# Peptides against a protein of PDB entry 5NXQ, part 12

Target 1, 114 residues: chain A of PDB entry 5NXQ
Amino acid sequence: EIQIPVSMAAEEEYLRSKVLSELLTDTLENDGEMYGNENEVLAALNGAYDKALLRLFASACSDQNVEKALSLAHELKQDRALTAAVKISERAELPSLVKKINNIREARYEQQLK

## One batch from the design tools (peptide)

Design b1_p15_1_s2 (made by RFdiffusion4, then SolubleMPNN; from b1_p15_1, 4 letters changed)
Fold by OpenDDE base, seed 4:
Formats: C-alpha cells, structure tokens, sequence
Structure b1_p15_1_s2 (fold): chain B 114 residues (1-114), chain A 15 residues (1-15)
C-alpha cells in the first residue's frame, strides 16, 4: 500500500479523487448507462476520496483547527469514514468535534429514514 | 478494516 504523506501530496490526492468521483457520478446520471462495474468503481473512488479527506482531517486536528476539521467532515461520503473521523477526533482529544461529527451522522441517519 | 488501519497510521500525527 502506498503511503500518502499528510501534506501537499494528500491534498493532491484529495482533489484528484474528488474530481474523478464527481465526473463519474455526473456521467452516470447524464448517460444512464450501466455495464455492471460502475458501482464498484464508484465505491472504490469514494473510498479513496474519503481516505484522502481523513488524512486532511487528521492534519487539521493536529493543527487544532476545529473549524477546518468540521468542514472536512461534512465532505465525507461514507458513514464508515465519519466513524473514522470520530476516532481521529477522540485521539486528538477534541470532544467538541466528536459531538459535532456525531450530529452529522445522526442527521444523515434521519435523512435515510425519510 | 481499512479505515481502522488508516486511523492507526494517522495516530502518531495526533500524539
């Protein structure tokens, strides 16, 4: 597994993953063609995207930049990634951030129930 | 779990 530094390289990976994920999503929504592997590709891209975000999130936490960390958490797509963000926040001893991220998770759960 | 591994990888950054 390639180790991505929490630095400019991490930001580059985030941007790349974000763009690719958005492009693929837009293409599927616009063209509506499925060949059986698009969902798997999307899942893989989303995973890479969230992992890149989590690296940035951890960096923000280490800088004690709670506002930036929270903004990044809102960009996370997978619930598992939000769970990871909570764990990172706990390690960083940022209980206020933990509460706010849990609120994000709860809000998403409520939206899924509607 | 891949996210658990990432959390552990990032842990030193937070300590």
Amino acid sequence: as target 1 above (114 residues)
Amino acid sequence: DEYDELVEELAPLLE
Scores: peptide ipSAE 0.668, ipTM 0.960, DockQ to the pose 0.926
Fold by OpenDDE base, seed 3:
Structure b1_p15_1_s2 (fold): chain B 114 residues (1-114), chain A 15 residues (1-15)
Amino acid sequence: as target 1 above (114 residues)
Amino acid sequence: DEYDELVEELAPLLE
């Protein structure tokens, strides 16, 4: 079995999930048709999207590319994915990144309260 | 948690 590098696999999955999400959104906006499963599909796509980003994030952490890692963290959609990013940052021994990701989480919490 | 599993999967990459 061929093993695909983490970064390549992550990029592929990220792009795939992003494209599918956009296509679904465009279809709904253009055609106005509802099939009753759009939310479920979007949730699944968001999960795949965030998981792909986390793989890229881990790769960036491994490279000690904090700026790239932080940029990727900003693209994460789900809070539980941000939590995972914190855990990854801790494993990578990047405390400054941990702090910055927690700041992202706090900012999103504040937005939800408004 | 599926994300916990992913973190553990990726952990060796960070060591």
Scores: peptide ipSAE 0.667, ipTM 0.960, DockQ to the pose 0.907
Fold by OpenDDE base, seed 2:
Structure b1_p15_1_s2 (fold): chain B 114 residues (1-114), chain A 15 residues (1-15)
Amino acid sequence: as target 1 above (114 residues)
Amino acid sequence: DEYDELVEELAPLLE
């Protein structure tokens, strides 16, 4: 069986999840269709999206590409995904990245309070 | 949770 590099597999998953999430979001916002399960579907898509990003994030960390990793972290939607990114950064021994991601989390907390 | 599992899955990549 052909092994696909982590980065390539993650990129494919990310693109797929991103496109589907955007399509669903646009449909709900522009067409107003409601079937009762849209939030559940959106949550599932967001989960897939974040997990795909985390794979890319881990790849960037592995490459010691802190700037790319940070950029990817900014694209994460769920707080629990940011927490995962922190854990990945810790495993990668990138303390500066840990701090920066925690700053992202704190900023989002503050935004929610406003 | 599922994210913790993913972190553990990715851990070898970082070591």
Scores: peptide ipSAE 0.668, ipTM 0.960, DockQ to the pose 0.910
Fold by OpenDDE base, seed 1:
Structure b1_p15_1_s2 (fold): chain B 114 residues (1-114), chain A 15 residues (1-15)
Amino acid sequence: as target 1 above (114 residues)
Amino acid sequence: DEYDELVEELAPLLE
């Protein structure tokens, strides 16, 4: 059986979820509503987006590409996804990356408080 | 949760 490499599959899923998320967001901003399930659809799309990013993130960590990993972490939307990125970084034994991701989380918390 | 499951799924890649 032919299987697509993890990095390639993750890239495709990321691009798909990113486009769909943006399209949905634009539609909601312009039209205001859909068919009563827009919030659930948005949540599902954001989840797919973050999960795809996390796969890329893990690949970057595996390659010891800390710079790329950090850049990907900045693109994560949900706090729970950032938490997952921290866990992945810990498994990869990248303490510097752990600290930097936690700084991202703290910065977002501060922004929410303002 | 689903993210914890994903982390475990990806763990072998990090070894």
Scores: peptide ipSAE 0.667, ipTM 0.960, DockQ to the pose 0.968

Design b1_p15_1_s3 (made by RFdiffusion4, then SolubleMPNN; from b1_p15_1, 5 letters changed)
Fold by OpenDDE base, seed 5:
Structure b1_p15_1_s3 (fold): chain B 114 residues (1-114), chain A 15 residues (1-15)
Amino acid sequence: as target 1 above (114 residues)
Amino acid sequence: DEYDKLVEELEPLLK
């Protein structure tokens, strides 16, 4: 099997997951078709989406591209994924990025309380 | 969990 560079594979996975997530969202919002497992499908798609993003995030961190990493973190949907991004940032020894991602988490927590 | 596993998987790439 041909080994594809991590960054290229991650980008493909991200784009695929993003498109599928958007298509499913559009279908639910506009067509209203429910088959009984949409929540599970959405969770799986969101998980795949965030995992793909985290791979891109890690790549950005390894490149010391903090601005790109931060922009990717803003695209993460799940809090657990943001937590993972913090852990990756810590291991990459990027404390400024850690602080900024924690700010994103705090902002989302405040939104959930409203 | 699954994200912890991913973090561990990606850690070598950060060095």
Scores: peptide ipSAE 0.646, ipTM 0.955, DockQ to the pose 0.820
Fold by OpenDDE base, seed 3:
Structure b1_p15_1_s3 (fold): chain B 114 residues (1-114), chain A 15 residues (1-15)
Amino acid sequence: as target 1 above (114 residues)
Amino acid sequence: DEYDKLVEELEPLLK
């Protein structure tokens, strides 16, 4: 069985989900027509997008590349994905990264008033 | 949770 590096697999998944999300967004922007399933599709794409990013994030943590990990965390869309990033950071024993990701979450809470 | 499962999947890579 072919073993694909986590980073490579994650990059492919990330790019795929990002492109599909952008294509759907562009279509809606250009046509302005809703068919009733766009939100469901976007939710699924966002999930795939964040999960792919988390794999990249874990790879960066494994490399002890805190700067790269933090940059990736900023690209996460869902709060639940940020929570997962915190858990990954804890398991990677990167407390400084944990604090910085929690700061991202807090900033988004204040911005979204949630 | 799907993210919990992902974290568990990735944990061995962090050891």
Scores: peptide ipSAE 0.646, ipTM 0.955, DockQ to the pose 0.859
Fold by OpenDDE base, seed 2:
Structure b1_p15_1_s3 (fold): chain B 114 residues (1-114), chain A 15 residues (1-15)
Amino acid sequence: as target 1 above (114 residues)
Amino acid sequence: DEYDKLVEELEPLLK
């Protein structure tokens, strides 16, 4: 079996999940209820989206591309995914990135409090 | 959780 590089596989998965998530989001915003399970579908798509991003994030970390990694972290939707990004950054021994991602998390917490 | 599992999966890539 041909091995697909992590970055390539992750990118394809990310793009797929992103497109589907956007399509569903647009439909919900414009047309409302679809099948009665929209929230479940959206949650699944968001999960797939964030997981794909995290794979790209990990790849960026492994390349020591902190700027790219941080940019990807900003695209993460779920707090749980940000937490995962912190863990990845810690394991990649990128403390500056850890701090910056934690700042993202704190900022989002503050936004939720408003 | 599922994200912890993913982190563990990606661990080898980081070293």
Scores: peptide ipSAE 0.644, ipTM 0.955, DockQ to the pose 0.866
Fold by OpenDDE base, seed 1:
Structure b1_p15_1_s3 (fold): chain B 114 residues (1-114), chain A 15 residues (1-15)
Amino acid sequence: as target 1 above (114 residues)
Amino acid sequence: DEYDKLVEELEPLLK
């Protein structure tokens, strides 16, 4: 059995999840009505999107590519995914990245308060 | 949760 490298699989899943999430979001915004489980589907797609990003994030951390890792963290949508990114950064022994991701979280909290 | 499980899954890549 052939196993696909983590980075390759994550990139493919990220792109697929991103496109589907955006299409569903646009549909909901344009139609303005929900008739079924659209909200649940959107949540599932966003989850898949963030999980795919986290796999890429971990790969960047393993490569010691802090700049790429930080850029990927900015693309994360859910706070719980940012929390996971912090945990990955801690385990990768990248304290500067930990601080920068926590700054992203704090900035989003302040934006929500406004 | 699912993210905790993912972090544990990715742990070996970080060494």
Scores: peptide ipSAE 0.644, ipTM 0.955, DockQ to the pose 0.862

Design b1_p15_1_s4 (made by RFdiffusion4, then SolubleMPNN; from b1_p15_1, 5 letters changed)
Fold by OpenDDE base, seed 1:
Structure b1_p15_1_s4 (fold): chain B 114 residues (1-114), chain A 15 residues (1-15)
Amino acid sequence: as target 1 above (114 residues)
Amino acid sequence: SEYEALVEELAPLLE
């Protein structure tokens, strides 16, 4: 049985979901057209986007590529996705990465309070 | 949750 590598499969999903989420986000921000279901669609797209990123993130952690992993973590949109990234980092035994991702979370919390 | 399931799915890749 042929299985597609996680990194390869995740790249396609990431690129597709990124384009769609950005297009929808830009439309909502620039045009302001909301008809009731746009937020739900956006949430679904963002979810797919973050999940794809997390697969790439896990692959980077597996390769012990901390710099790439951190770069990917910065691209995550949802806090729950960052939490997942922390858990992945802990399992990968990358404590420095755990600290840096927690710093990202704290920074975003502070921005929400402003 | 879906994210917890994803973490568990990816865990073997980290070993």
Scores: peptide ipSAE 0.497, ipTM 0.928, DockQ to the pose 0.950
Fold by OpenDDE base, seed 5:
Structure b1_p15_1_s4 (fold): chain B 114 residues (1-114), chain A 15 residues (1-15)
Amino acid sequence: as target 1 above (114 residues)
Amino acid sequence: SEYEALVEELAPLLE
């Protein structure tokens, strides 16, 4: 069996999930049609998307590439995914990244309060 | 949680 590096596999998963999520979102926004399960599908796609990003994020952390990791964190959609990113950053012993991701979370919280 | 499981899965990559 061919073993694909984590980073490559994650990139493939991310791109696939991103495209599908965007296509579904565009369909809902442009056509306004719902068949009853689109929201669930979108949620599932968002989950897959964030999980794929987290794999890339972990890879970036492993490379000690804080800037890349931070950029990926900004692309995360779910708060729980950001929480996971924080945990990964902590395990990677990247305190500066931890702080920056927490800043992202705080900013999103403030936006939700408006 | 599902994400916690993912974190644990990825943990070896960070070591």
Scores: peptide ipSAE 0.546, ipTM 0.938, DockQ to the pose 0.959
Fold by OpenDDE base, seed 4:
Parts: sequence; C-alpha cells; structure tokens
Structure b1_p15_1_s4 (fold): chain B 114 residues (1-114), chain A 15 residues (1-15)
Amino acid sequence: as target 1 above (114 residues)
Amino acid sequence: SEYEALVEELAPLLE
C-alpha cells in the first residue's frame, strides 16, 4: 500500500471539490436548471472544499509559511471555516496570522450587512 | 462540530 503525504492528498481533494463547485455554479447560472436541491448540493460541496483547504492551510502553518497560509485563508468560503483557521493559527502560535484572518472575517461581516 | 473535529485531527501536524 502506497502512503500519500497529507499535503498531496489535501491538494487532490481541494482541486476536485473546487472544480465540482465551480462546474455546478456555472451550470446553474448558464442553463438555469433548478431541481430544488441545488443549494443543498452546493453547501455540501463548499463544506468539502473548505475542509480540504483547511488541511492545506494547516500544512502551510506547519511550514511556517504565513504568506501561503493567509492566501489560502482568503479562499475559504464559510465563516465557520475561517473560525477553524483561526484555531489552527493559534495552535501553530502564529498571532499575526490570527489577526489577519480575523480581519478577513470582519470584512466579510461588513460586506454582508450592505 | 465537524470543523472542531478537523482542528483536533490536524493539531498533531502543528506540534
């Protein structure tokens, strides 16, 4: 049995989830097909996407690559995923990253209010 | 939650 490194497995999962999410979004926007469960499917895909991304994020944190970690955090879709990223950053003892991710969250809150 | 479990799962990678 071949063991796949965590980073490689996470990357594959992320890419797969991203492609599927984008494909579904484009299909709905371009074709206008509605079956009644698209939002539920999208939510599930976004969840898988964010979880995969968080694995990459954790890997970046372990490498002390703050710039890469921050870039990945910007790609997270759900607020709950950003919260998880904060928790990971805290455990990685990266306070500057914690502050920057919280700034992302605050910015999104303000955007939602508009 | 699922995310809390994921954080705990990933914690060893950070130590």
Scores: peptide ipSAE 0.498, ipTM 0.928, DockQ to the pose 0.966
Fold by OpenDDE base, seed 3:
Structure b1_p15_1_s4 (fold): chain B 114 residues (1-114), chain A 15 residues (1-15)
Amino acid sequence: as target 1 above (114 residues)
Amino acid sequence: SEYEALVEELAPLLE
């Protein structure tokens, strides 16, 4: 049995989820096909996508690579995933990153209201 | 919560 490092596994999951999400989106936009389960599939893919990103995010935090961590946080889609990123940052004792991620959340809230 | 479980899973990586 081959053991894959956490970071590599996370990267693979992220890329796979991202590609599938993009392909589905492109198909719907270009072909106009509807099968009745697209939204459910997208939600599931987004979940897997964010979870994979969070694993990469945690790895970046572990490396004390705040810039990379912040870049990854910007790619998160769900608010609940951003909340998880905040919790990870707190445990990593990176208060500056906590503040920056909270700013991302606030900006998204304001964008949704306007 | 799945995300809470994930945070706990990843916590050892941060120590």
Scores: peptide ipSAE 0.533, ipTM 0.935, DockQ to the pose 0.969

Design b1_p15_2 (made by RFdiffusion4)
Fold by OpenDDE base, seed 2:
Structure b1_p15_2 (fold): chain B 114 residues (1-114), chain A 15 residues (1-15)
Amino acid sequence: as target 1 above (114 residues)
Amino acid sequence: SLLEDAEKIIEETFS
């Protein structure tokens, strides 16, 4: 059996989920079509998307590639995913990254208040 | 390992 590296598998899933999520989002935004389960579908896609990103994020942290990790964190959509990224950063003993991700979270909170 | 811990965190986050 062909074994695919974990990082490659994660990247594939990320790309797939990203494309599908964006496609559906754009469709809803541009056409306004509702089918009754759009939010559920989007939630599932966004979940898969963030999960894939977090795996890439963890890999970057493992490589101590803080810049790449931070870049990936910016792409996370859900707050719970950012929280996970913070936890992963803490496990990786990257306090500077922890602070930066928390700043992202705080910035999003402020944006939601507007 | 970090990756194992991360996977656990991810699993718990989206459980």
Scores: peptide ipSAE 0.763, ipTM 0.975, DockQ to the pose 0.829
Fold by OpenDDE base, seed 5:
Structure b1_p15_2 (fold): chain B 114 residues (1-114), chain A 15 residues (1-15)
Amino acid sequence: as target 1 above (114 residues)
Amino acid sequence: SLLEDAEKIIEETFS
């Protein structure tokens, strides 16, 4: 049986979810055709996307690669995913990363208020 | 481990 490294599997899932999410988003935005289940599909894809990123994020934290972890955190779409990233950073005992991710969250909150 | 903890956090986040 073929064993796939965790990081490789996460990257594959990330790419798959990213592509599908973008394709669906583009279709909805460009064609304006929305069906009853499309929002649910998009939500699921976004979830899968963030989950994949978080696994990559955790790997980066494990490697003590704060810059890579931070870069990945910027790619997260959902606030709950950022919260998860904070929790992971705390487990990794990376307080500087915790602060930086919280800054991302705060910035997004500010942007939403505009 | 960190990765195990992370996986648990992820699962709980998206449950």
Scores: peptide ipSAE 0.767, ipTM 0.975, DockQ to the pose 0.831
Fold by OpenDDE base, seed 3:
Structure b1_p15_2 (fold): chain B 114 residues (1-114), chain A 15 residues (1-15)
Amino acid sequence: as target 1 above (114 residues)
Amino acid sequence: SLLEDAEKIIEETFS
């Protein structure tokens, strides 16, 4: 059995999750149809989406591509995912990236309070 | 490796 590289698998999952999430969101907004499980599905998709991004993020860190890593971090949706990104950055010994990701978290906290 | 450590962090985060 052929195994897909981690980065490739992450990209596939990211794109799949992103597209499906957008389609469901658009359907709900435009058609107003509710089946009772949309929120659960979206939550699961968001999880898969962030997981995939984090794998790409880790790959960028491994490549010492801080700019790419930071760009990916901005795409993360959940706070827990940002926390994971910080942990990964720490393991990668990229303190500047740690600071920048923490700034993202702080900015989102402030926005939620407004 | 970093990727292995990252995977553990990810799994713990979304467990």
Scores: peptide ipSAE 0.767, ipTM 0.975, DockQ to the pose 0.829
Fold by OpenDDE base, seed 1:
Structure b1_p15_2 (fold): chain B 114 residues (1-114), chain A 15 residues (1-15)
Amino acid sequence: as target 1 above (114 residues)
Amino acid sequence: SLLEDAEKIIEETFS
């Protein structure tokens, strides 16, 4: 049996989750109606999206492609996902990437306070 | 490996 490479599977899942997450987000924002079940679905989709992104991020780190890794980190939506990216960067021994991702996290916190 | 470690981190994050 032929198995799909991890990177290819991650890319497919990322793209699928990204499209669905964006469509649902746009629908909720445009319609102005948010129900408990809709919020739960959105959270699940965002989770799947970030989870897939992190696998791509890990792959980029493994390839020592710091530029791609940082670009992917900017696409992460949830703070917990950024924390995961930091941990992965630490395991990859990429301290410069750790600093840059922490800067992203801090910038988002500051924006939320404004 | 890094990918195995990353998968563990991801699973723990979204558990």
Scores: peptide ipSAE 0.763, ipTM 0.975, DockQ to the pose 0.825

Design b1_p15_2_s1 (made by RFdiffusion4, then SolubleMPNN; from b1_p15_2, 4 letters changed)
Fold by OpenDDE base, seed 5:
Structure b1_p15_2_s1 (fold): chain B 114 residues (1-114), chain A 15 residues (1-15)
Amino acid sequence: as target 1 above (114 residues)
Amino acid sequence: SLLEESEKIIDETFA
């Protein structure tokens, strides 16, 4: 049986989820055709996308690669995912990363208020 | 480990 490294598996899932999410989003935005389950599908895809990113994020934190971790955090879509990233950063004892991710969250909150 | 804890955090986040 073939064993796939965790990072590779996460990256593959990220790419798959990203592509599918983007395709669905493009379809909804460009064609304007929405079915009853499409929002649920999109939500599920976004969830899978962020989950995959968070696994990559955790790997980066484990490597003490703060810059890579931060870059990945910027790609997260959901606020709950950013919260998870903060928690992971705390476990990784990377306080600078914690602050930076919280800044991302605050910036997004500010943007939502506009 | 960090990865194991992270997986738990992820699972809890998207439960």
Scores: peptide ipSAE 0.761, ipTM 0.974, DockQ to the pose 0.833
Fold by OpenDDE base, seed 1:
Structure b1_p15_2_s1 (fold): chain B 114 residues (1-114), chain A 15 residues (1-15)
Amino acid sequence: as target 1 above (114 residues)
Amino acid sequence: SLLEESEKIIDETFA
């Protein structure tokens, strides 16, 4: 039995989730109609998207590719995902990355307050 | 490993 490498599987899931999330978001925004079930589907897709991204993020950290890791962190949508990225960065002993991700989180909070 | 620990963090985050 042929097994797909973890990194490749994560990339496939990320791309699939990203496309579906964007399509659904655009549809809801353009049509101007939001139902409870649609919001639930969107939340699930966003969750899958961030989950897949975090696996790529962890892989980048494992490779000591801080630049790639930071780039991936910027693509995360949910605050809980950023928190997870911080935890992963701490485990990877990358304090500079921790600081930069926390800056992303703080910037998003400030934008929400405006 | 880092990947194993990360998977646990991810699972806990989206549980």
Scores: peptide ipSAE 0.761, ipTM 0.974, DockQ to the pose 0.824
Fold by OpenDDE base, seed 4:
Structure b1_p15_2_s1 (fold): chain B 114 residues (1-114), chain A 15 residues (1-15)
Amino acid sequence: as target 1 above (114 residues)
Amino acid sequence: SLLEESEKIIDETFA
């Protein structure tokens, strides 16, 4: 049995989930097809996507690569995922990153109010 | 480790 490094596995899952999520979104937007469960499928894909991103995020934090970590945080879709990123940043003792991620959350809240 | 703690945070977030 061949063991795959955690980081490589996370990257693979991220790319897979990203492609599938984009494909589904494009299909719904371009073709207007409704299957009755597309929202549920999309939610599941988004969950998998964010989970994979958070693992990459944690790896970046572990490497003390704040720039990469912040870039990854911007790619997170769900608010709960951003909250998780904040928690991870706190555990990594990166207060500047915590502040920047909270700014992302606040900006998204303001956009939703418009 | 940070990675182990992060995995727990992730699991709890999406449980």
Scores: peptide ipSAE 0.763, ipTM 0.974, DockQ to the pose 0.831
Fold by OpenDDE base, seed 3:
Structure b1_p15_2_s1 (fold): chain B 114 residues (1-114), chain A 15 residues (1-15)
Amino acid sequence: as target 1 above (114 residues)
Amino acid sequence: SLLEESEKIIDETFA
């Protein structure tokens, strides 16, 4: 079998997870339907979504494309994913990116407290 | 490589 490059696979998974998550969210918000497993499905989708983004993030870091990496980091939903992005940035030896991602985390913490 | 190391980080994060 032909293996898909990591970046392409990540993009596919990202788009799939994003679209499905949005559709499900819209359905719940607009139609009020509840089947009992929506939250579980959304959690799984969010995980897949962030995983895919992180792979794209790593690729951007590898390309030394800090601006793209930062943009991708802003799209991450879960705090654990931001933590992973910090770790990846450290491995990539991009301290400025580390600082910027930590700023994102801090900002989100502050928003949660409001 | 960075990509390989990143994949490990990702796997550990979402294990």
Scores: peptide ipSAE 0.761, ipTM 0.974, DockQ to the pose 0.826

Design b1_p15_2_s2 (made by RFdiffusion4, then SolubleMPNN; from b1_p15_2 with D5E A6S S15A)
Fold by OpenDDE base, seed 1:
Structure b1_p15_2_s2 (fold): chain B 114 residues (1-114), chain A 15 residues (1-15)
Amino acid sequence: as target 1 above (114 residues)
Amino acid sequence: SLLEESEKIIEETFA
């Protein structure tokens, strides 16, 4: 049985989810129409996007590629995803990465308050 | 492994 490598599958899903999420976001912002189901669809797409990114993030951590891992963390959209990235970094025993991701989360909190 | 542990974290996050 031919199986797709985890990293390859994650990359494909990431790219697909990224494109769909961006297209939907642009459509909602440009058209100005908000229906009840549109927010749910957007949330689902964003969830799939972050989920795929986190798998790439985990792979980068496994390779001890901290630079790539941090770059991927910056692309995460949801706070819960950043929390997951912190947990993964802790398991990977990368304390410097943990600190930097927490800084990202704090910066986003401050931006939301302003 | 780290990947297995990470997958559990991811699944729990989006459950």
Scores: peptide ipSAE 0.759, ipTM 0.974, DockQ to the pose 0.823
Fold by OpenDDE base, seed 3:
Structure b1_p15_2_s2 (fold): chain B 114 residues (1-114), chain A 15 residues (1-15)
Amino acid sequence: as target 1 above (114 residues)
Amino acid sequence: SLLEESEKIIEETFA
């Protein structure tokens, strides 16, 4: 059995989830169609999306590529995913990255309060 | 490894 590298699998899932999420969003916004389960589907897609991104993020951390890791963190949608990114950064012993991700979280909190 | 630990964190986050 051929195993797909973790990074490649993550990229595939990320791209798939991203595309499907965008297509569904566009359809709902442009066509006004409601099927009753859109929010559930979007939530699932967003989960898969962030999950895949975090795997890429972990890979970047493993490579000590802080700039790439930070860029990926900015693409995360859910707060729980940012929390996971912080934890991963801590494990990677990248305190500067921890601080920067926490700044992202704080900025989003402020945005939600507005 | 970091990747293994990260996978655990990810799975716990989205469980």
Scores: peptide ipSAE 0.759, ipTM 0.974, DockQ to the pose 0.825
Fold by OpenDDE base, seed 2:
Structure b1_p15_2_s2 (fold): chain B 114 residues (1-114), chain A 15 residues (1-15)
Amino acid sequence: as target 1 above (114 residues)
Amino acid sequence: SLLEESEKIIEETFA
């Protein structure tokens, strides 16, 4: 049986989820089609997307690659995912990364207060 | 390990 490294599997899942999320999002934005469950589908896809990203994020943290970890954090869509990233960063004992991710969260909060 | 702990965090986040 073929054994795939965890990082490669995570990358594949990320890419797949990203593509699907983007395609559906673009369709809704460009065509305006709504059949009742698109938001639910998007939520599910976004969830899968963020989960995959967080696994990559954890790997980056494990490698002590703060720059890569931060870049990945910027790609997270959901606030709950950012919260998870903070928790992971804390476990990784990367306080500078914790601060930077919290800054991302705060910035998004401010944007929502629009 | 960090990866194991992270997986738990992820699972709890999206439960």
Scores: peptide ipSAE 0.759, ipTM 0.974, DockQ to the pose 0.825
Fold by OpenDDE base, seed 5:
Structure b1_p15_2_s2 (fold): chain B 114 residues (1-114), chain A 15 residues (1-15)
Amino acid sequence: as target 1 above (114 residues)
Amino acid sequence: SLLEESEKIIEETFA
């Protein structure tokens, strides 16, 4: 069996999940018709997307590539994923990244309150 | 390792 490098597999899964999430989101925005499981499908796709993205994030942290890590964090959709990114950053001993990600999280909280 | 710890965090987050 052909073994795919972890980084390549993560990138492929991220891209796949990203495309599917975007397509489904666009469909829901442009077509008001709702089926019985759209929300569940969206949740699953968003979960897969963030999960794959976090693996890339962890890899960037491992490489001490803070700029790349931060860029990836901005692409995270779910709050729980941002929380995970903070935890990963803490383990990576990158306090500046922790603060920046928390700022992203706080900004989103403020937006949700409006 | 960081990657192993991260994987655990990710798995717990989306469990």
Scores: peptide ipSAE 0.761, ipTM 0.974, DockQ to the pose 0.821

